Peptides against a protein of PDB entry 2MBZ. Designs and how they scored, part 5

Target 1, 143 residues: chain A of PDB entry 2MBZ
Amino acid sequence: GINLTPEEKFEVFGDFDPDQYEEEVRERWGNTDAYRQSKEKTASYTKEDWQRIQDEADELTRRFVALMDAGEPADSEGAMDAAEDHRQGIARNHYDCGYEMHTCLGEMYVSDERFTRNIDAAKPGLAAYMRDAILANAVRHTP

## One batch from the design tools (peptide; made by RFdiffusion4, then SolubleMPNN)

Design b1_p24_7_s2
Fold by OpenDDE base, seed 1:
Structure b1_p24_7_s2 (fold): chain B 143 residues (1-143), chain A 24 residues (1-24)
Amino acid sequence: as target 1 above (143 residues)
Amino acid sequence: MEEVRRRAASLLGFYLMSTTPRRR
């Protein structure tokens, strides 16, 4: 799992421990390239690296919430740009993430209640909004 | 839905925190 001490993990992730899902992830995706890439990249991550990743995610969440509060459609330029940044963040930090993969992730956000619950903790309907923005962004980048 | 999950790869465990708000 994440090579941080329990104290460091708490400092970075709080009460949510992603390692709780390690076995399920391995069982479902352990033979995929994405899994291998993620393991290779994250093996060298320090506490500061994980903190930066979480800070980036929090900032992106705030951007989406602000867009929703402003009434911006999920297919607005602002929402699609946020979705693009989300995709690029996954690519930098975890694994190669093309537009097809990204749309699949978006669908998972609304189809897996664990994701929906965690995402919507910031704002009800956020997972659906993100999914729609992800899809719109993928469409505009598909000639 | 399961097909979507199979294609999504490595999101649930590690990425739940990288793509969702931090819980304190």
Scores: peptide ipSAE 0.092, ipTM 0.686, DockQ to the pose 0.479; fails the geometry check
Fold by OpenDDE base, seed 3:
Structure b1_p24_7_s2 (fold): chain B 143 residues (1-143), chain A 24 residues (1-24)
Amino acid sequence: as target 1 above (143 residues)
Amino acid sequence: MEEVRRRAASLLGFYLMSTTPRRR
């Protein structure tokens, strides 16, 4: 799991421990390259690294919300750029994330209620908006 | 602030889980 002390985990994530998903993740994806890559990368992460990753995710959330509030379509340049930054963030911090993988993640955001509810807490419909932006970004970057 | 942390943690869990393409 995340190699932080309980105190560090609390400082970064508060009362919510991301390791709550460790068993499910191992069961579903433990034999994948992405899992191995993520374990290798995160093994060296410090408290500051995890905080940065959290800050990046929050910034992207605010960015997508702002786009929605402005009425920008999910296939707008702004929305697709935000999706691209999201993809690159995953690739940098966790595992190789091509456009196909990214679209799979986007689809999971709308098909798994746990993700939909969590994402839409920022703004109703955000998960669907992100999925659509992810798909549009993938299309513009592939033949 | 707790809500923000919870969202980020959930996404991290998701990223850790998102290692396998759709199977079925």
Scores: peptide ipSAE 0.150, ipTM 0.732, DockQ to the pose 0.056; fails the geometry check
Fold by OpenDDE base, seed 2:
Structure b1_p24_7_s2 (fold): chain B 143 residues (1-143), chain A 24 residues (1-24)
Amino acid sequence: as target 1 above (143 residues)
Amino acid sequence: MEEVRRRAASLLGFYLMSTTPRRR
């Protein structure tokens, strides 16, 4: 799990403890390369590292919300660029994330209600918007 | 896609998105 004290975890993640899903994730994906890469990378993460990751996620959320508020379609250049930055952020912080993987993540955001609820807390429909932007970004980068 | 979906739903991916957005 995340190597932070309860107090540090609260400071970074608030009342939500992501480690509550550790067992489920291990059971479902514990034998995947993505899981191994994530465990290896995050093993050395400090509180500051996790805070940076959260800040990046918050910034991305604000960016997508702004695009939605502006009426930009999910397949707009702006939305696709935001999706690309999201993909690169995952690759940098967690595991290799190609366009196919990213597309699958996007689909999970709308098919798993737990993800949908968390994402849409920022703005209703955000999960679907992200999924669509992720797909569009993947398409434009596929020869 | 199903296999990729399974791989994509890694602990870190799930963890990251579960903490986004942060509470207000």
Scores: peptide ipSAE 0.098, ipTM 0.690, DockQ to the pose 0.497; fails the geometry check
Fold by OpenDDE base, seed 5:
Structure b1_p24_7_s2 (fold): chain B 143 residues (1-143), chain A 24 residues (1-24)
Amino acid sequence: as target 1 above (143 residues)
Amino acid sequence: MEEVRRRAASLLGFYLMSTTPRRR
């Protein structure tokens, strides 16, 4: 799990504990390469590392919301760049994330209610917008 | 700030959940 004290967890995540998902993930996907890579990478993460990851997630959310508010299409350069940064963030922090994997994640954002509800809390339709931007970004990089 | 943290933490949790390569 996340190697932080209860106090550090509260400082970074508030009342939310990401480790609540550990058992479910282990039971469903504990034998996958992605799970192994994530466990190996995050095992050495400090409080500061987790805080940076939180900051990155917030920044990306704000960027996508701003793009939608500005009326930018999901296949605009701005939206595709945000999707690319999202992909790279996953690859850097968690596990290898190619364009095919990324598109699968995008589809999950709209097909799994837990993801959709969480993402759309920032703005209704954001999950679908992200999925479309992820797909567009994948297409431009894999013609 | 707490609301923002909670949302970000939820996304992080889902990044962990995303270790699920959901192929069609």
Scores: peptide ipSAE 0.138, ipTM 0.734, DockQ to the pose 0.046

Design b1_p24_7_s3
Fold by OpenDDE base, seed 4:
Structure b1_p24_7_s3 (fold): chain B 143 residues (1-143), chain A 24 residues (1-24)
Amino acid sequence: as target 1 above (143 residues)
Amino acid sequence: REAVRRAAASLLGYYEMATTPRRR
């Protein structure tokens, strides 16, 4: 799991421990390349690395929310650029994330109620907006 | 803390999609 001390985990994640999903993820996806890549990359992550990842995720969320509030379509250049940054962030921090994988993730955001609920906590409809932006970004990069 | 929870939940999802059928 996350190789941080309890104190470091608290500093980064607060009362929420992402390792609560470790067993489920391992059982369902432990034999995948994405899982192996992520475990390999994150094995060397420090508290500062994890904090950076969290900050990036928060920034992305704020960015999408701002786009929605501004009335920008999910297939606008702004939304697609945000989706691209999201994809690149996954690729940099976790595992190789091509456009196909990214679109699958987007679909999960709207099909798995756990993700939908968590994402939409920032703004109702955010998961769907992200899915649409991810798809649009994938389309423009894979004509 | 909710923002952190969302980010952590996203990590779960990153693994879950690795074996799903490709859409394209």
Scores: peptide ipSAE 0.076, ipTM 0.715, DockQ to the pose 0.063; fails the geometry check
Fold by OpenDDE base, seed 5:
Structure b1_p24_7_s3 (fold): chain B 143 residues (1-143), chain A 24 residues (1-24)
Amino acid sequence: as target 1 above (143 residues)
Amino acid sequence: REAVRRAAASLLGYYEMATTPRRR
């Protein structure tokens, strides 16, 4: 799991502990390459690393919300660029994330109620918007 | 910290792969 003290976890994640999902993730995906890569990468992460990851996620959320508020289509250059940054963030921080994998994750955002609810807490429809942007970005990078 | 909560919840997705049909 996340190699932080309880105090550090609280400082980074507040009242929400991401490790609450560790068992489920292990049970469902523990034998996948993605899981192995993520465990290997994150094993060395410091508090500062996790804080950076959270800051990146927050910034990305703000970007998508701003795009939606501006009425930019999910297949706009801005939205696709945000999706690309999302993909690259996963690749840097967790596991190799190709466009196919990214598309699958996008579908999960709209098919798993837990993700949909949590994502849409920032703005209703954000999960669907992200999914569409992810797909559009994948298409433009797959001639 | 709602933003942190959302980001933390998204970490589950960093380990998982959706099984729904792909659009492309």
Scores: peptide ipSAE 0.085, ipTM 0.716, DockQ to the pose 0.066
Fold by OpenDDE base, seed 3:
Structure b1_p24_7_s3 (fold): chain B 143 residues (1-143), chain A 24 residues (1-24)
Amino acid sequence: as target 1 above (143 residues)
Amino acid sequence: REAVRRAAASLLGYYEMATTPRRR
């Protein structure tokens, strides 16, 4: 799990405990390369590292919301660039994330209701918008 | 806090829900 004390977890995540998903993640993906990479990378993460990851996620959310509010298509350059930054963030922080993996994640955002609800809390339809942007970004990089 | 939930779920291991190679 996340290598933080309960106090540090509270400082970063507040009342939400991200490790609530640990058992399910281990059960479903514990034997995968991505899981092993993530465990290896995050084992050394400090409170400040996790805070940075959260800040990056918040910034990305704001960017996508702003694009939607501006009426920019999900396959616009701006939306695809945001999707690319999302992919690169995953790659830096957790595990190798190619374009195919990224599109799979995008599909999960709209097919798993837990993800859809969590994402759309920022703006209705955000999960679908992100999925479409992720797909468009993958297509432009793998012609 | 939604970002926390999203990041925790997707980045820590929910990625392999779709491990089947995409047909292209």
Scores: peptide ipSAE 0.080, ipTM 0.712, DockQ to the pose 0.058; fails the geometry check
Fold by OpenDDE base, seed 1:
Structure b1_p24_7_s3 (fold): chain B 143 residues (1-143), chain A 24 residues (1-24)
Amino acid sequence: as target 1 above (143 residues)
Amino acid sequence: REAVRRAAASLLGYYEMATTPRRR
């Protein structure tokens, strides 16, 4: 879980607790290397670290929305670069995230209604756009 | 508030894969 005091959690996440997903994640992935890596990395994260992670995510969301509004295809250089930054952000903050893993995450964004709803709150169709950009980025990086 | 929900969803997504069964 998030290693913050209740006060710090409130400052960063407000009334919404991201740890509500802890049980599901642990049940499904608790024995994986990715889970262990993430727990190890995040164990030392401060409030400021978590805030930075959220700020990065918000910025990335804005980038994707802007690309969609501009009519840029999901396989454009701009969209693929945003997808690459997303992948690198996961790798930096949580666990090693290769292109295959990233593609699987993208598919989840459109197949799990919980993700679709939450992502599309920023803009309808954003989850699908991200999935397509993630796939395109993976393809262009495949030798 | 919505931004927080998206962040939380992203955290969940960092562990899950499309090939695994989803909890509904």
Scores: peptide ipSAE 0.070, ipTM 0.701, DockQ to the pose 0.069

## One batch from the design tools (peptide; made by RFdiffusion4, then SolubleMPNN)

Design b1_p25_3_s1 (from b1_p25_3, 16 letters changed)
Fold by OpenDDE base, seed 3:
Structure b1_p25_3_s1 (fold): chain B 143 residues (1-143), chain A 25 residues (1-25)
Amino acid sequence: as target 1 above (143 residues)
Amino acid sequence: MEEEEERRRRRRAAGALAAAAMYLS
């Protein structure tokens, strides 16, 4: 699991416990390169590292929400750039994340109600908007 | 203040789930 004390986990994640998904993650992804890479990278992460990751995610959420509020299409340059930053963040912090993988994650955001509910907590329809932006970004970067 | 804290908790949950989601395929 995450190498933080219960107190540190609470400070970073609040009432949300990411370790509640550890068993499911292992069951579904345990034999993938992505899982191995993530376990290797995160093994050295400190509280500050996890906090930075959360801050980056929060900032990205704010960007997407702002784009939606402004009426910018999900295939706008701004939305696609936000999607690209999201992809790069995953690649930097967890595992190699190509455009195909990113697209698969986007689809999961709208197909798994748990993800949809948690993402849309920031703004209704955000998961769908992110998915569409992810797809558009993948298309523009694929010949 | 409470509203801000609640919004922050929800965002953290979304981020943590997103990290976990990377393994949900």
Scores: peptide ipSAE 0.053, ipTM 0.661, DockQ to the pose 0.454; fails the geometry check
Fold by OpenDDE base, seed 2:
Order: structure tokens, then C-alpha cells, then sequence
Structure b1_p25_3_s1 (fold): chain B 143 residues (1-143), chain A 25 residues (1-25)
């Protein structure tokens, strides 16, 4: 799991403990390249690295919320660009994330209530908006 | 006050999103 003390984990992730899903993830995706890459990359991460990742996620969340508040469609250039940045962030920090993988993640955000609850904590409907933006971004990059 | 609460809520959700992307994805 994440090599942080309980206090450090709290400082970075708050009440959300990603390690609670470690067993499920291993069972579902343990034999995938994504899982291997994530474990290899994150093994060397410091608290500062995790904090940076959280900061990036915070910024992205703010960006999507701002787009929603502005009434921008999920298939707008702004929303698709945010989705692209999301994809690239996953690629940098965790595992190679192509457009197909990204669309699968987007679908998971709305089909798995655990993701939906976590995402929509920022704004109701955010998970669906992200899914739609992710799909639109994938479509425009896969003509 | 509401703005700060909203910001905290958004950050918590964003953090959860990032962490979930790391492990549940």
C-alpha cells in the first residue's frame, strides 16, 4: 500500500483511505499492466509526491466544477481539455492510460456507487459530467 | 464561510477521486 504513517495519510487523503480497496483491486486487476505500473511507480512516492497528486486532482476538480457552473457542455473544448489533462495525470502518476482505458474509467465513475459518491461530493452530477467529457475527449482523439 | 466549506468539500472529493483512480481503477 501507500508507504505513509497514519497521520501522513490523514494529512494527504483525509478520511479517505485508498488502502481499503487494495484487496479488491488486486483481485480484479492484479494481473494487469496497469496494476503493475501503478505499484512500481508509487512504490517510490514520498508524502510530497502524494500531496502533489492530490493537488493536481483538486485543481482538476475545481476546473470541472467551474465548467459545470458556467454551463459548458461536457463535450465542449474546455471540458474535453480537462478530461485530457485528467488522462495525462493518470498516465504520469500511475499507469499508461489510453483513451480506451480512460473511457472505461469514466464509465466506472457512474456505474460504481463508491466512485460516484466520492466524486459527487464536490458537486452533484460531477461524475456523470466527467464521464461524458472523458468520452467526448476520447472520440475527438480517435476519429 | 460557505465558500470555504465548499472548497473543503471539493478538495475532499478531489482527493478521494485521485486516490480512487490510483486503486479502484
Amino acid sequence: as target 1 above (143 residues)
Amino acid sequence: MEEEEERRRRRRAAGALAAAAMYLS
Scores: peptide ipSAE 0.056, ipTM 0.669, DockQ to the pose 0.542
Fold by OpenDDE base, seed 5:
Structure b1_p25_3_s1 (fold): chain B 143 residues (1-143), chain A 25 residues (1-25)
Amino acid sequence: as target 1 above (143 residues)
Amino acid sequence: MEEEEERRRRRRAAGALAAAAMYLS
């Protein structure tokens, strides 16, 4: 799991404990390369590393919300660039994330109610907007 | 000041949820 004390976890994640999902993730994805890579990378993460990940996630959320508020289509250059940064963030922090994998994650954001509810807490419809931007970004990078 | 603390709490919660979206993927 995350190598932080309870106090450090609270400082970084607040009332949310990502380790509560460790068992489910292991059951669903434990035999994948993505799971292995994520466990190997995050095992050495410090409190500062996790804080950076949180800051990046917050910034990306703000970018998508701003795009929606501005009326930018999900297939706009701005939205696709945000989706690309999201993909690259996953690749840096957790596991190799190609465009096909990213597309699958986007579909999960709208098909798993837990993800939809969590993402849409920032803005209603954000999960669907992100999914559409992820798809558009994948298409523009497809040979 | 209270509004700022509440905003910080909301930002941390939003970040945790966003991190979970990547972590749980």
Scores: peptide ipSAE 0.048, ipTM 0.640, DockQ to the pose 0.410
Fold by OpenDDE base, seed 4:
Structure b1_p25_3_s1 (fold): chain B 143 residues (1-143), chain A 25 residues (1-25)
Amino acid sequence: as target 1 above (143 residues)
Amino acid sequence: MEEEEERRRRRRAAGALAAAAMYLS
């Protein structure tokens, strides 16, 4: 799991505990490269590293919400750029994340009700908006 | 109260994104 004290976890993640998924993830994805890469990268992460990651995620969420509130379509340049930043953030912090992998994650956001609920807590429809932006970004980067 | 609730909502969303990035492929 994440090498933080319970208090540090609360400071960084609040009421959310990513380790709640550890057993399920290990069972379903434990043999994937992404899982191994993530475990290797995050093993050395400090509280400050995790906080940075959360701050980046928060900023991205706010960015997508702002785009939605402005009525920008998910395939707008702004939305696609946000999706690209999301992909790059995953690549930096967790595992190699190509466009196909990213689209799979986007699909998960709308297919797994747990993720949909968590994401849409910020704004209803956000998960679907992100999925669409992720897909659009992948398409524009695929020759 | 609204600010705290909004902050909690953002944390949950960020956490979901992080969880996906950390573990799900």
Scores: peptide ipSAE 0.068, ipTM 0.679, DockQ to the pose 0.665

Design b1_p25_3_s2 (from b1_p25_3, 17 letters changed)
Fold by OpenDDE base, seed 3:
Structure b1_p25_3_s2 (fold): chain B 143 residues (1-143), chain A 25 residues (1-25)
Amino acid sequence: as target 1 above (143 residues)
Amino acid sequence: MEEEEERRRRRRAAGALAWASMYMS
């Protein structure tokens, strides 16, 4: 779990409470290497670390929204680069995230309504756009 | 402004769930 006070959690995550998913995450993913890596890495994170992570996520969201508003295809260089940064951010902050794993996450964004709803709060269709960009980025990096 | 704060909250929620929440512990 996140080792922050309730006040710190509110400052960083606002209306989103990551603790509400703790049990589900443990039940679904607790026996995976990704879960173990994330638990180990995040155990030492400070409030400032979590804030930086959220800032990175916000910037990525803004980038994707801007690409969509500009009419850039999800397989454009800009969209694929944003997807790559997304993958690298996961790898840096949480767990090793190869292109296959990233593709699976992208599919989850459109198949799990909770992800879709939360992502699309920034812009309708964003989850689908991200999924498509993730797939395109995976393809261009796979021999 | 309130509108900006609301947008920030939405982005934070989306970002946290999008790539962190599934493996947070």
Scores: peptide ipSAE 0.136, ipTM 0.689, DockQ to the pose 0.407; fails the geometry check
Fold by OpenDDE base, seed 4:
Structure b1_p25_3_s2 (fold): chain B 143 residues (1-143), chain A 25 residues (1-25)
Amino acid sequence: as target 1 above (143 residues)
Amino acid sequence: MEEEEERRRRRRAAGALAWASMYMS
């Protein structure tokens, strides 16, 4: 799991505890390269590293919400650029994330109600918007 | 209080993204 004290974990992640899903993740993905890469990369992460990752996630959420509020389509340049930054963030912080993997994550956002509820807490329809932006970004990069 | 609630909503959304990014599920 994350090598932070309970207090540090709360400071970074708030009321969300990623370790609550550790068993499920291990059962479902424990034998994947993505899982191993993530564990290897994050093993050395400090509180500041985790905070940076959380800040990046917060910024991404704000960007997508702002795009929605502005009426920008999910396949707009702005939305696709935000999706690309998201993909690159995953690749930098966790595991190799190609466009296929990214689209799979996007689909999970709308197919797993746990993700949908959490994402849409920021704005209704955000999960679907992100999924569409992720897909559009993948399409434009796979001619 | 409204700002705090919005902050909590953002954290929950960010947490979901982090969850997917960190663990794939």
Scores: peptide ipSAE 0.139, ipTM 0.705, DockQ to the pose 0.600; fails the geometry check
Fold by OpenDDE base, seed 5:
Structure b1_p25_3_s2 (fold): chain B 143 residues (1-143), chain A 25 residues (1-25)
Amino acid sequence: as target 1 above (143 residues)
Amino acid sequence: MEEEEERRRRRRAAGALAWASMYMS
């Protein structure tokens, strides 16, 4: 798992416990290339690396919220670019994330209430907006 | 100040969830 002390985990993730998903992820993903890639990449991550990843996630959340507040459609250039950056962030930090994989993740955001509730804590409807932006971005990159 | 702290908490929680979502499908 994440090789941080409990104190370091708290500093990076706050009251969120990343280890709470470890077993579920192993059960659902344990035999996939994505899981193996993620385990290999994150094995060398420092506290600073995890903090950077968290900061990137926070920034992306703020970016999507700002787009929604501005009334930008989920299929706008701005929203699709944010979705693309999200996809690329996953690719850099965890595993190769193609557009189909990204679409599956987006669908999970709206189909799994745990994700929906926690994402929408930033803004109601954010999970659906992100899903739609992810889909739109996938469409524009898939002739 | 309290509203800002709560907003920060929400953003942090959303970010943490985003991390988890990057790890799962």
Scores: peptide ipSAE 0.136, ipTM 0.679, DockQ to the pose 0.458
Fold by OpenDDE base, seed 2:
Structure b1_p25_3_s2 (fold): chain B 143 residues (1-143), chain A 25 residues (1-25)
Amino acid sequence: as target 1 above (143 residues)
Amino acid sequence: MEEEEERRRRRRAAGALAWASMYMS
């Protein structure tokens, strides 16, 4: 999975163990192209690469929370732009992520309680807000 | 029907891969 020492993993992910999800992904979707792409890309990632990815995720979370706190609709330009950055980040770091794939991910955020709980830890309703922003962004780019 | 099947396939694949994209990083 992630080619880091136990100490490096702890420094980057803390008490969260991403390898437990690596096993689930392999078991359920190990034969997909997206999985293959992700394994190929991440195989050479350094600790600094993983840290960068975590930082990007944190920044995105802060952006969405700020939008919600400001009362901006999920289909506002600001929210849709954040969703677009999220999509591009997935494409850059893991696997090709078109707008349809992105909307599927958004739906998972609200349908899988594990994702919902983890995302909403930052702010209640964040998962739903992200889903709506992702959908709006997809719609504006796929007329 | 092909569109629906493709969508379901993508949803299934995207679910597991979303963990990698969000939490395996």
Scores: peptide ipSAE 0.113, ipTM 0.670, DockQ to the pose 0.040

Design b1_p25_6_s1 (from b1_p25_6, 13 letters changed)
Fold by OpenDDE base, seed 5:
Structure b1_p25_6_s1 (fold): chain B 143 residues (1-143), chain A 25 residues (1-25)
Amino acid sequence: as target 1 above (143 residues)
Amino acid sequence: EAERAERERRRRGKRVGGALMLPFI
């Protein structure tokens, strides 16, 4: 789990409660390398580390929204670069994230309605746009 | 009004960011 007090969790995550998903995550992914790597990396994270990760995710969300508002296609260089930064962020903070894994995550964003609702809170259709950008980025990096 | 709108915007951002931060959920 996240080693923060309830107050610190509220300060960092607000209305998002990561603890409500801990049992489901363990049940679905507890035997995966990704889960093991994430638990190992995050065990040492401070409140400031979690806040930085949240800020990075918020910035990435704003970049994708700005691309959509500008009418840039999801396979544009800008959208694919944002998808690449997303992949690299996962790799730094959680677990090794190759292009295949990243594509699977993108597909989950549109297949699991909980992810779709959370992502689309920034802009309707953002989850689908991110999935398409993730796929395009994976394709351009897989010659 | 402005403070409430800023709190709502921040809460929305945190929820979206949380989903991106924990992709294995």
Scores: peptide ipSAE 0.166, ipTM 0.770, DockQ to the pose 0.541
Fold by OpenDDE base, seed 3:
Structure b1_p25_6_s1 (fold): chain B 143 residues (1-143), chain A 25 residues (1-25)
Amino acid sequence: as target 1 above (143 residues)
Amino acid sequence: EAERAERERRRRGKRVGGALMLPFI
């Protein structure tokens, strides 16, 4: 699991408890390369590392919300660039995230209600907008 | 002040980063 005290976990993650999902994550993904890479990378993370990851995610969320509020389509350059930054953030912090993997994640954001609810807490329809931007970004980067 | 700080900590869980942790941590 995450190598933080209960107090540090609360300070970083607030009302989202990642430990509640540890068993399900292991059952569904425990045999994947992504899971192994994530466990290896995050084993050394400090509170400051986790806080940075959350701050990056908050910034990206605000960026997507601003694009939606401006009426920018999900296949706009701005939305696709935000999707690319999202992919690169996953690659830096967790595991190797190619365009196929990223597209699969985007589809999960709209097909798993728990992801949809968590993402749409910032703005209704954000998960669908992100999925569409992720797909558009993958298409433009496919040779 | 303490109540506001607590509300801010709780809101931190409602982020894209938190959702991304579900399949990979």
Scores: peptide ipSAE 0.184, ipTM 0.778, DockQ to the pose 0.444
Fold by OpenDDE base, seed 4:
Structure b1_p25_6_s1 (fold): chain B 143 residues (1-143), chain A 25 residues (1-25)
Amino acid sequence: as target 1 above (143 residues)
Amino acid sequence: EAERAERERRRRGKRVGGALMLPFI
């Protein structure tokens, strides 16, 4: 699990308690390379590291919301660039995230209601917008 | 002030980064 005090976890994650999902995550993904990489990489993370990760995620969320509010298509350069930054953020912070993996994550954002609800808390339809941007970004990087 | 800070911290949990933690935490 995340090596933070309950207070630090609250400061970083707020109402989202990642520990509530630990058993389900282990059951579903515990045998994957992505899970192992994430556990190994994050084992050394400080509160400051987790805060940075959350700040990056918040910035990305704001960026996608701004694109939606501007009426930019999910397959626009701006949206695809945001999707690329999202992919790179996962790769940097958690596990190797290729375009195929990224598209699978994007699909999960719209197929798992828990993800959809969490993402769409920022703006209704954001999960679908992100999925579409992720897919478009993957396509443009595939010869 | 404390209530406002707490409300803001609670809202921060509802973000893309939080959702990404579901498969790997």
Scores: peptide ipSAE 0.185, ipTM 0.775, DockQ to the pose 0.436
Fold by OpenDDE base, seed 1:
Structure b1_p25_6_s1 (fold): chain B 143 residues (1-143), chain A 25 residues (1-25)
Amino acid sequence: as target 1 above (143 residues)
Amino acid sequence: EAERAERERRRRGKRVGGALMLPFI
């Protein structure tokens, strides 16, 4: 799990407790390279590191919402660039995230109702928009 | 002040990045 006090976890993550998923995550992903890499990288993370990661994610969320509000297609350059930044953020902070892995994550965002609900809390349809942007970004980077 | 801080912390839990933690936390 995340090595923060309950108070620190509340300050960083607020109403979302990632530790509630620990057992399911271990069962589904415990034998993957992504899980191993994430555990290795995050083992040394401080409260400030987790806060930075949350701030980056919040900025990305605002960016996608702004694109949707502007009526920009999910395959627009702006939306694909936001998807690329999302992929790179995962790669820096958690595990190696190639375009295939990223498309798999995007599909999970719309197929797992828990992801959909959590993402769409920022704006209805955001998970689907992200999935489509992720796919478009992967396509443009795999000629 | 305290109510605003609490609302902000709850808003933080609704981020896209929070949902991303499910596969690797």
Scores: peptide ipSAE 0.191, ipTM 0.782, DockQ to the pose 0.452

